# Ledger of designs, part 154: peptides against a protein of PDB entry 3OIQ

Target 1, 212 residues: chain A of PDB entry 3OIQ
Amino acid sequence: KNRIFVSSSKDFEGYPSKAIVPVQFVALLTSIHLTETKCLLGFSNFERRGDQSQEDQYLIKLKFKDRGSERLARITISLLCQYFDIELPDLDSDSGASPTVILRDIHLERLCFSSCKALYVSKHGNYTLFLEDIKPLDLVSVISTISTKSTNSSKHSSSELISECDLNNSLVDIFNNLIEMNRDEKNRFKFVKLIHYDIELKKFVQDQQKVL

## One batch from the design tools (peptide; made by RFdiffusion4, then SolubleMPNN)

Design b1_p26_8_s1 (from b1_p26_8, 15 letters changed)
Fold by OpenDDE base, seed 1:
Structure b1_p26_8_s1 (fold): chain B 212 residues (1-212), chain A 26 residues (1-26)
Amino acid sequence: as target 1 above (212 residues)
Amino acid sequence: HSYDESLEVDLEEMKKWLEKLIEKLS
């Protein structure tokens, strides 16, 4: 089955009430919920939806039913957090207590761009997204990609079903939404409060603000 | 698909998590 690129979590409102659909999207990691019984990741592109919270627009479940799947989930979380420099409590604590990780509002401290592959599974109009694959994206690379508009169309790696255009458009949309949030005095998000706020990000934001 | 059989449990867990998120934002 062909994988569908999703630009908005609203797209799922039009999806079949009973289906299994491979999907892919790009968004910011906003939350991590790892307990003894479940593992959930929250993502958002911060698309405006009236007065509702823009957090966790994509809730992605990791399979967490047996020792093998639990181990895979914990490794996935560990690797993501290592990549984004997110501090986790020691998951290897010999204390026999399963490590619990509950992180929220990750985007207030770090921009964690992620390309996610998931299975949309629906029954009776309700749906769950199950993680199939996740690729963290480097912020410098994201900024470079948006700035250069580089149609480096030449690396047709035949394997990525997503058009380079869809990815780039989604990244631009996310930054535009963040700029709007930054301008809103009521919004907690501010670029200057990011731990990794540097001269490059500052310059990029200033340049994007001139286009908006 | 094995994911279809667990969908109801998964939706309930997700709902409970969302409710907790709303409570923290209120």
Scores: peptide ipSAE 0.019, ipTM 0.532, DockQ to the pose 0.053
Fold by OpenDDE base, seed 4:
Structure b1_p26_8_s1 (fold): chain B 212 residues (1-212), chain A 26 residues (1-26)
Amino acid sequence: as target 1 above (212 residues)
Amino acid sequence: HSYDESLEVDLEEMKKWLEKLIEKLS
């Protein structure tokens, strides 16, 4: 089955009530929920749902049923957090108590762009998204990709079934949504509050704001 | 991969998480 690129979490409302569908999306990591019994990741593109942008529009489950899957989940979280410079407690502590990690509103401090592959699994109209693969995206690369408008970046391996256009459009949409949030005085999101807010990001945001 | 047996548990966990997130947004 071909993997479907998803631009909105609302697309799942039209999906089959009983199916397994491989999907892919690009979004910002917004939350991590790791306990002794579960591992969940929240992602959002901050698409407006009514008057409010919703966090955690994509809730992604990691397998967490046995020691092997738990270890894989912890490694995945560790690697993601290392990539995004998110400080975590030591997850490898031999202390028989699995560390609990609950991080929320990650996007308020860090823009953690991620390309996710997941399985949409539905039964009786309800669905769960199971993580298959995750690729963190470098912010500089994201900015560069948007700025060049270049449909010609041959650098994305032909193996990713996502059209370069779909990826770029999603990235642009996310930034546009963030710009709107930044302009809203009631919204907690502000670019200047990002830990990694630098001259490059500032310039990019300023340039995008002139077009919107 | 068969995920069907775990779907109900996973859905319940996700719902509980969503509820907590909504409480923060309210």
Scores: peptide ipSAE 0.019, ipTM 0.529, DockQ to the pose 0.064; fails the geometry check
Fold by OpenDDE base, seed 2:
Structure b1_p26_8_s1 (fold): chain B 212 residues (1-212), chain A 26 residues (1-26)
Amino acid sequence: as target 1 above (212 residues)
Amino acid sequence: HSYDESLEVDLEEMKKWLEKLIEKLS
């Protein structure tokens, strides 16, 4: 089955009202919602949508139906948080209650680039995105990929691979959107407020700002 | 929507839509 690369969450407005479509996208992790009954991940590319919030443009549901799927969801969240150095609230509450994790606006502190595979599932005009796979992307690798005009599109003609061009374009678009947000005095996002703001990121942002 | 309830899809509609997308990309 051909996986579709999605550059905008608006693309789903044109999707069938009753379908299952395998999709893939790249975005920043913006929220984590883990409760006793559900697990959701929010992602955004910060595409401008007028006066609408730019957070959680992609709301991805993890399977959370039984003990096995719940465990998998919790492990997934733990591994993602470990990879991105996201501080989870002490899950060691002595109360035998399943730990609740509600994190919002993650992008204000950390740029958590993620390549996601999901199933678009629609019924009666509504849709849900179900997570199939997630690949966290290292920020240094993202910066290097954007900075290196790798014209080497190895034509791996397999219908399941994102074109390197689509990935690169999406990463560039995200950074451009972040630069615009950083320039907006009303926007809470500022690169200098990122915990991992370093000389490399500073230089990269400065270089990208000259092109915009 | 539950995952199971959402699995009831119009496979024919999906197929036609996917075919149209492939034609546009090609």
Scores: peptide ipSAE 0.018, ipTM 0.517, DockQ to the pose 0.043; fails the geometry check
Fold by OpenDDE base, seed 3:
Structure b1_p26_8_s1 (fold): chain B 212 residues (1-212), chain A 26 residues (1-26)
Amino acid sequence: as target 1 above (212 residues)
Amino acid sequence: HSYDESLEVDLEEMKKWLEKLIEKLS
């Protein structure tokens, strides 16, 4: 089955009530919820949705049914946190209890761009997104990609071009949404409060703000 | 890919649950 690129989580409202659809999206990691019985990742593009929270627009479930799936989930969380320099609370290893990790509003401290592959699974009108794959994206690479694609339309195959265009458009949209949030005095998100806020990000944001 | 009904998570219920968890941790 061809994987569908999803630019908005609203697209799922039009999806079949009984289907399994492989999907792909790019979004910011906003939350991590790991308990003894469940593992969930929250992502957002911060698309304006009226009164709905802009956080956790994509709730992605990791399979957590057996020891193997639990281990995979824990490894996934560990690797993501290592990549994004997210400090996990000291999992008190001494209690023998399954480590619980609850992180929220990750985007307020770190921009964790992620390319996600998931299965949309619907039954009886309800759906769940199951994680198939996750690729963390380097912020410098994201910035460079957005900055350079204003010029070089040339050499990639038509199918790769569509996927790359969709990815880049989504990345631009996310940044535009973040810029709007940063301009809103009521919004908690501020670029200057990011732990990794540097001269490069500052310059990029300033340049994007001039175009918007 | 067999997904049983027990794996189905209502996205809205999960969001509400997450919101409640925020309130408890704040």
Scores: peptide ipSAE 0.022, ipTM 0.516, DockQ to the pose 0.092; fails the geometry check

Design b1_p26_8_s2 (from b1_p26_8, 14 letters changed)
Fold by OpenDDE base, seed 1:
Structure b1_p26_8_s2 (fold): chain B 212 residues (1-212), chain A 26 residues (1-26)
Amino acid sequence: as target 1 above (212 residues)
Amino acid sequence: MKYDESLEVDEEKMREWLEKLIEKLS
């Protein structure tokens, strides 16, 4: 079955009941919720939805039903956080208590761009999303991709079902939304408050602001 | 459709996907 690229989490409102649909999207990591009983990742593209919170527009579940799946979930979270330089409490603590991790508003400190593959599953008029794959994206690479109007990099990575156009459009939309949030005095998001705010990001934002 | 966190799916395939994810992140 072909994987569907999703540009908005609102698309799921029109998705079929009692279905399993492979989907893919690009978004910022906004939250991590790891407890004794569940593991969730929150993502957002910060699409404007009236007065509703723009955080966690995509809530992705990791399988968390047995010791094996729990271990895999914890390792996945650890590796993802290591990639983005997100500080976690020691998950290996011999104290027998599974460490609880609740991180929110990650985007206020770090832009964690992620390409996610998920399984949409619906039943009884409701749906959930299960993680199939996640590819963290380097911010420098994201900026370069948007800035250069990436010519057809003929990197035939045959396995990515996403059109390069869909990926690029989503990345542009996310940055535009962040720029709008940065301009809003009521919004907590500010580029200058990012831990990794550097000269390159500053220049990119300034250049994009001139076009918007 | 509305989002429901309580919705569960018993698919062994999800384990295989997570294993592949770990391999990519290692």
Scores: peptide ipSAE 0.402, ipTM 0.755, DockQ to the pose 0.815
Fold by OpenDDE base, seed 4:
Structure b1_p26_8_s2 (fold): chain B 212 residues (1-212), chain A 26 residues (1-26)
Amino acid sequence: as target 1 above (212 residues)
Amino acid sequence: MKYDESLEVDEEKMREWLEKLIEKLS
């Protein structure tokens, strides 16, 4: 079955019951929730949802049922945090207490763009999302991708049916949403408060703001 | 459909994924 690209987490409201659907989306990492019993990653594209929180629009579950899956989840989190330069407490501490990590509002300090592959799984009128794959995206690469009209259809027959167009559109939408949040005085998000806010990002944001 | 974090799924796919992630980060 072909993987479906998801541009909005609202799409899942219309998804079938009692199904397993491979999906893919791009979003910003917003939260990490690692406890003794569960591991969740929160993502958002910051789509406007009225009065609803724009955070954690995609809640992705990591398998966390046994020592093996717990270890895998911890390694996954460690690798992601290493990539995004997110400081975590030492997860490997031999002190038999499983470290609890609860990070929220990650997007307020770091833009952690991620391409996620997940399984939509539905049962009894409910659904969950299970992580299958995650690719952290470099911000410079994201900016370059948006800025360069990818006229070069390099014929990489990437069998991944996900249109480069869908990815790019979602990335643009995320930035546009962030720009709107930045303009809102009530919104906590500000580009200038990002730890990695540099001249390149500043220029990109300024250029995008002129189009909106 | 409504989101429910309590729903469960199979482990082997996560191992293959982690291996691929390590390869990409290396």
Scores: peptide ipSAE 0.394, ipTM 0.759, DockQ to the pose 0.700; fails the geometry check
Fold by OpenDDE base, seed 2:
Structure b1_p26_8_s2 (fold): chain B 212 residues (1-212), chain A 26 residues (1-26)
Amino acid sequence: as target 1 above (212 residues)
Amino acid sequence: MKYDESLEVDEEKMREWLEKLIEKLS
């Protein structure tokens, strides 16, 4: 079965029961939940959903059943945090307790664009998402991609099932949603509060605001 | 479908799915 690009987490409401469906999406990392028993990554496109929280629209599970999978999950979290310059709480190694990491609202400080491959797994009217692969996206590259009208359909090989159009549309939608959140006085998100808010991002946001 | 964090992977079904995927790619 071909991997399905997902533009909205609402799409899963219409997905089949008792199925395994490979999916992919692009979203902002919003939360990290690492405990002794589970590892979850939260992502969001910040689609408007009425009074519901716009956070954690995609909750992605990492396998966390044995020492090997736990180690892989911890390495994955460490590498993501290193890439995005996310400060992990000092794992006080002295307590002998497995390090618990609970980070929320990551998007309030850093825009962590991520391209995710996941498995949709459903049973008895419920579903979960399992991480297969994650590619962090550089913000400068994201800005460049949106700003440059992609005229060059480089014939990259048929194996990358992500339509460049689907990726670009999702990135634009995320920025548009962030601009709307930034304009809302009740919303905690503000571009100027981002740690990495620079002249390039400022200019890009100003240019995008003229189109909305 | 509704999201359920408690839903576990049936590893056998996942293996069968992967095997079928490999068979289609071979």
Scores: peptide ipSAE 0.394, ipTM 0.765, DockQ to the pose 0.268
Fold by OpenDDE base, seed 5:
Parts: C-alpha cells; structure tokens; sequence
Structure b1_p26_8_s2 (fold): chain B 212 residues (1-212), chain A 26 residues (1-26)
C-alpha cells in the first residue's frame, strides 16, 4: 500500500525531509482561499492543540501555475461548493478578472466532511500538501456509518482505499472533538447554529454525548 | 517538518516518484 492514512496533521512533524509521500485523510472543510495566484483549501479534524487555533490543520494547495491548472482548480472549488450548498460568486464571469474567494470558518455553518488524497512534498525541513483527489461525504451517510459500526469488509482489495476502520475512527474522532467544542462556552462552534441542523443530527449528537 | 505555503513542487522529483511508483505496480 503506497498511500498513508493520516489521522493527525501532527504526523507531518515526524515525516521525512526531501520526500514525496502520498497521503489520505478525512476532515471537515474549514476554509477556501482562491486568489489570482493561488488556491488553498483548509481542513480540520479539530484535534486539541493547546492554545492554537483548531482551524486549517490541513492546508492543501491546488495546482495554480497555468490556465489549465487554474481552470481545474476553479472547477474543483465550484463542484465542492455546489455539493455542500456553499454560495460562491460566479467563477466563470466574462469580466476577465479572476474572482477572489476567501471563505473561513465554514464548519460553523456547515459540516463539510471530505476524504482527501494529497501529496506530501518536503524540502529543506519544510513541507507542503498538494491535492490529488477529493471526495465530499454526505453527512447522513457519515452518521449512518458511525452508528452501524459497519465493518463492511467489502474486500475491495485495491491498495488505494482507506481502511474502513481508519475512516470510521477518524469520523468518530471528529464528532467527539465537535461535541467537546460544543460543550465549551468559549468555542464559537455550536451544533444548533448549523444551517443543516435537523432532528437526525440532534439525535445522533445526543446519543454520542452519552458515550463521552 | 514545518508547513510552508511557499514551497513549490520539484517537477523532476515528482516525475522520479511517479516512475518509481509505476515500477512498483508493474
């Protein structure tokens, strides 16, 4: 298996220098930063990191070097935002000016679960992450997956699939972290402030809170 | 390692990595 599942962005502190490592993680989309010169996506699992912000624990770069890569980046952002019902300005506007999009704290309004494949690239003691693939996850499906403890050992033998156990553990950890944030009076995150907060999510959170 | 947003992809290293990956899969 050539792709490493990452449960914490802290793992990268111990990663090798001068390496390229394919990685995969599951996290919530927290930010979008699209300018004329770059495109970044921020993700978080909201792991406790002392007094540091829990936002943007994974900063993922999209290739943005030429017209082709820029177009692909814009399409990727558009499709993600369409999936999560995130309102964006028209990125294809004939105005010739590339629109600047800066969205932060997306998790305060919407839980945008995403399975990301990325390339870890390191040089001279530093690293960056480049997006290879992104799969948005449906919240109802996430809740169902956690609730059923379904070790569906569908032997999809392909070396590129996340272990179902790794996925489920990460999803559980994210929800546990969100529950802790929701309980913290100083934290801005509250489940009841989510646009999509419904009876199903409410029940799920209440049931998970009994285990914590 | 420390995160650096300014770090660019070494295209030659990316090519070498892809080649090695293909060799391991063949």
Amino acid sequence: as target 1 above (212 residues)
Amino acid sequence: MKYDESLEVDEEKMREWLEKLIEKLS
Scores: peptide ipSAE 0.395, ipTM 0.765, DockQ to the pose 0.269

Design b1_p26_8_s3 (from b1_p26_8, 12 letters changed)
Fold by OpenDDE base, seed 1:
Structure b1_p26_8_s3 (fold): chain B 212 residues (1-212), chain A 26 residues (1-26)
Amino acid sequence: as target 1 above (212 residues)
Amino acid sequence: HSYDESLEVDLEKMKEWLEKMIKELS
């Protein structure tokens, strides 16, 4: 089955009430919810949806029902946090308590761009997105990709089902949405409050603001 | 949106994904 690129989480409103559809999207990691009974990742492209919260537009579930799946989920969270330099609370392994991680509003401190593959699974009008793959994206690489518009068409890794155009358009849309949020005095998001705010990001934002 | 938490995905796909991630981060 062909994987469908999703540009908006609103697309799921038109999906069948009973289906299994492989999907892919690009978004910012906004939340991590790891408890004794569940593991969820929240993502957003910050598409404007009236007065509703723009957080967690994509809720991605990891299987968390047995020791094997729990182990996989915990390792996944650890690897993502390591990649994005997200500080996890000390998982004191000695307390015998299952490690609990609840992080929200990650985008206020770090821009964690991620390319996600998931299974859309619906039954009786409800749906769940199950994680199949996640590729964290380096911010410098994201900025470079948007700035150069470079069709580096040459790395046809035959395995990426997404058109380079779809990826680039989604990245541009996310940055445009962040710029709008940054301009809104009521919005908590500010580029200057990012831990990794540097001269390169500053310059990029300034250049993008001139085009908007 | 309401999520159907009763649905499951094959654990084998998650294993393959994990192996890939480990290789990319090592």
Scores: peptide ipSAE 0.021, ipTM 0.540, DockQ to the pose 0.592
Fold by OpenDDE base, seed 3:
Structure b1_p26_8_s3 (fold): chain B 212 residues (1-212), chain A 26 residues (1-26)
Amino acid sequence: as target 1 above (212 residues)
Amino acid sequence: HSYDESLEVDLEKMKEWLEKMIKELS
């Protein structure tokens, strides 16, 4: 089955009421919800949706039905957090209790760009997105990708079904949305409050702000 | 493909990703 690139989570409103569709999107990690019975990841492109929260526009479920899937979910969360330098609360290993992790508003401290492959599963008009794969994206690489595509069509004929254009357009859209949020005095998001805010990111944001 | 079969394939992909990440972190 061909994987569909999704630029907006609103696209799912037009999807079949009974289907299984492989999808891919790029978004920022906004939340992690790991309990004894469930694992959920929240992502957002921060697309304007009226009065709806811009957080967790993509709610992705990890399979959590057996010991094997639970272990995989926990390891996935651990590795993502290690990659993005997200501090997990000390999982008091001593209690033997399944570690609970609830993180929200991750984007306020760290820009965790992620390319996600998921399975859209709908039944009776309701849908669930199940994580198939996640690729964390390096922020420096994201910035470089956005900055360079103004000039060189590098012929990387990688057979990936997703046009390099769709990925880049989504990354640009996310940054534009973040710039708008940063300009809004009522919005909690500020680039200067990011833990990893450096000279490179500052320069990039300043350059993008001149174009918007 | 059944929903369950799709989930199994997803699990394999996630395992491959995990193995890659472990290698990159070592």
Scores: peptide ipSAE 0.019, ipTM 0.486, DockQ to the pose 0.156
Fold by OpenDDE base, seed 2:
Structure b1_p26_8_s3 (fold): chain B 212 residues (1-212), chain A 26 residues (1-26)
Amino acid sequence: as target 1 above (212 residues)
Amino acid sequence: HSYDESLEVDLEKMKEWLEKMIKELS
């Protein structure tokens, strides 16, 4: 089955009301919602949607039906948080209750670029995105990829026709949206407030701001 | 919606959508 690259969560408005479609997208991790009964990841490319919130444009559900899937979800969250250096609240509550993690607005402190594979599953006009795979992207690698106009389309003939171009375009769009948010005095997002704001990111943002 | 309850696919609507997408990409 051909996997579809999704550049906007609005694309799902045109999807069939009863379908299963494998999709892939690139976005920033914005929220984590882990409870006793569910695990959700929020992502956004911060596409402008009028007066609507730009957070959690992609709400991705992890399978959370049995002990095995719950364990996998918890491990996935732990590994993502470790990779992005996200401080989880001390899960060491002495109460034998499954730790609840609710993080919001992650993008205000860290740019957590992620390439996600998911299943779009719709029924009766409603849909759910189920996580199949997640690849965290290193910010330095993202910056280097955008900065190097590497037209080297190595024809990796793998049947997953996600063009390197689609990925790159999505990354550029996300940064452009973040730059616009940074310029907006009403927007809470500011690059200088990122924990990992360094000379490299500063230079990259300054260079991108000259092109916009 | 549970994953299992959503396994039914409207093949006709899916076909129409795919045909539309193919036309937009060609």
Scores: peptide ipSAE 0.015, ipTM 0.462, DockQ to the pose 0.038
Fold by OpenDDE base, seed 4:
Structure b1_p26_8_s3 (fold): chain B 212 residues (1-212), chain A 26 residues (1-26)
Amino acid sequence: as target 1 above (212 residues)
Amino acid sequence: HSYDESLEVDLEKMKEWLEKMIKELS
């Protein structure tokens, strides 16, 4: 079955009530929930749902049912956090108590762009998204991709079933949503509060704000 | 891919649970 690119979490409302559908999306990491029994990742493109942008529009479950899957989940979280410079407590602590990690509102401090592959699994109308693969995206690369408007970035391996157009459009939409949030005085999101806010990001945001 | 039915959780229930956990930790 071909993997479907998802631009909105609302697309799942039209999905079959009993199916397994491989999907892919691009979004910002917004939350991490790791407990003794569960591992969840929250993502959002900050699409407006009514008057409010919602965080955690994509809740992605990692398999967490045995020591092997738990270890894999912890490694996945560790690697993601290392990539995004998110400080975590030591997850490998031999202390028989599995460390609990709960991070929220990650997007308020760091823009953690991620390309996610997941399985949409539905039964009786309810669905779960299971993580299959995750690729963190470099912010500089994201900015460059949007700025060039170039459908010619041959650098994305032909193996990703996502059209370059779909990826670019999704990234643009996310940034546009962030710009709107930044303009809203009631919204906690502000680009200047990002830990990694630099001259390049500042310039990019300023340039995008002129077009919107 | 065999997915254990016990792992199938309604996305909205998961959201509610996360929201609750977030609120309890704030």
Scores: peptide ipSAE 0.017, ipTM 0.486, DockQ to the pose 0.095

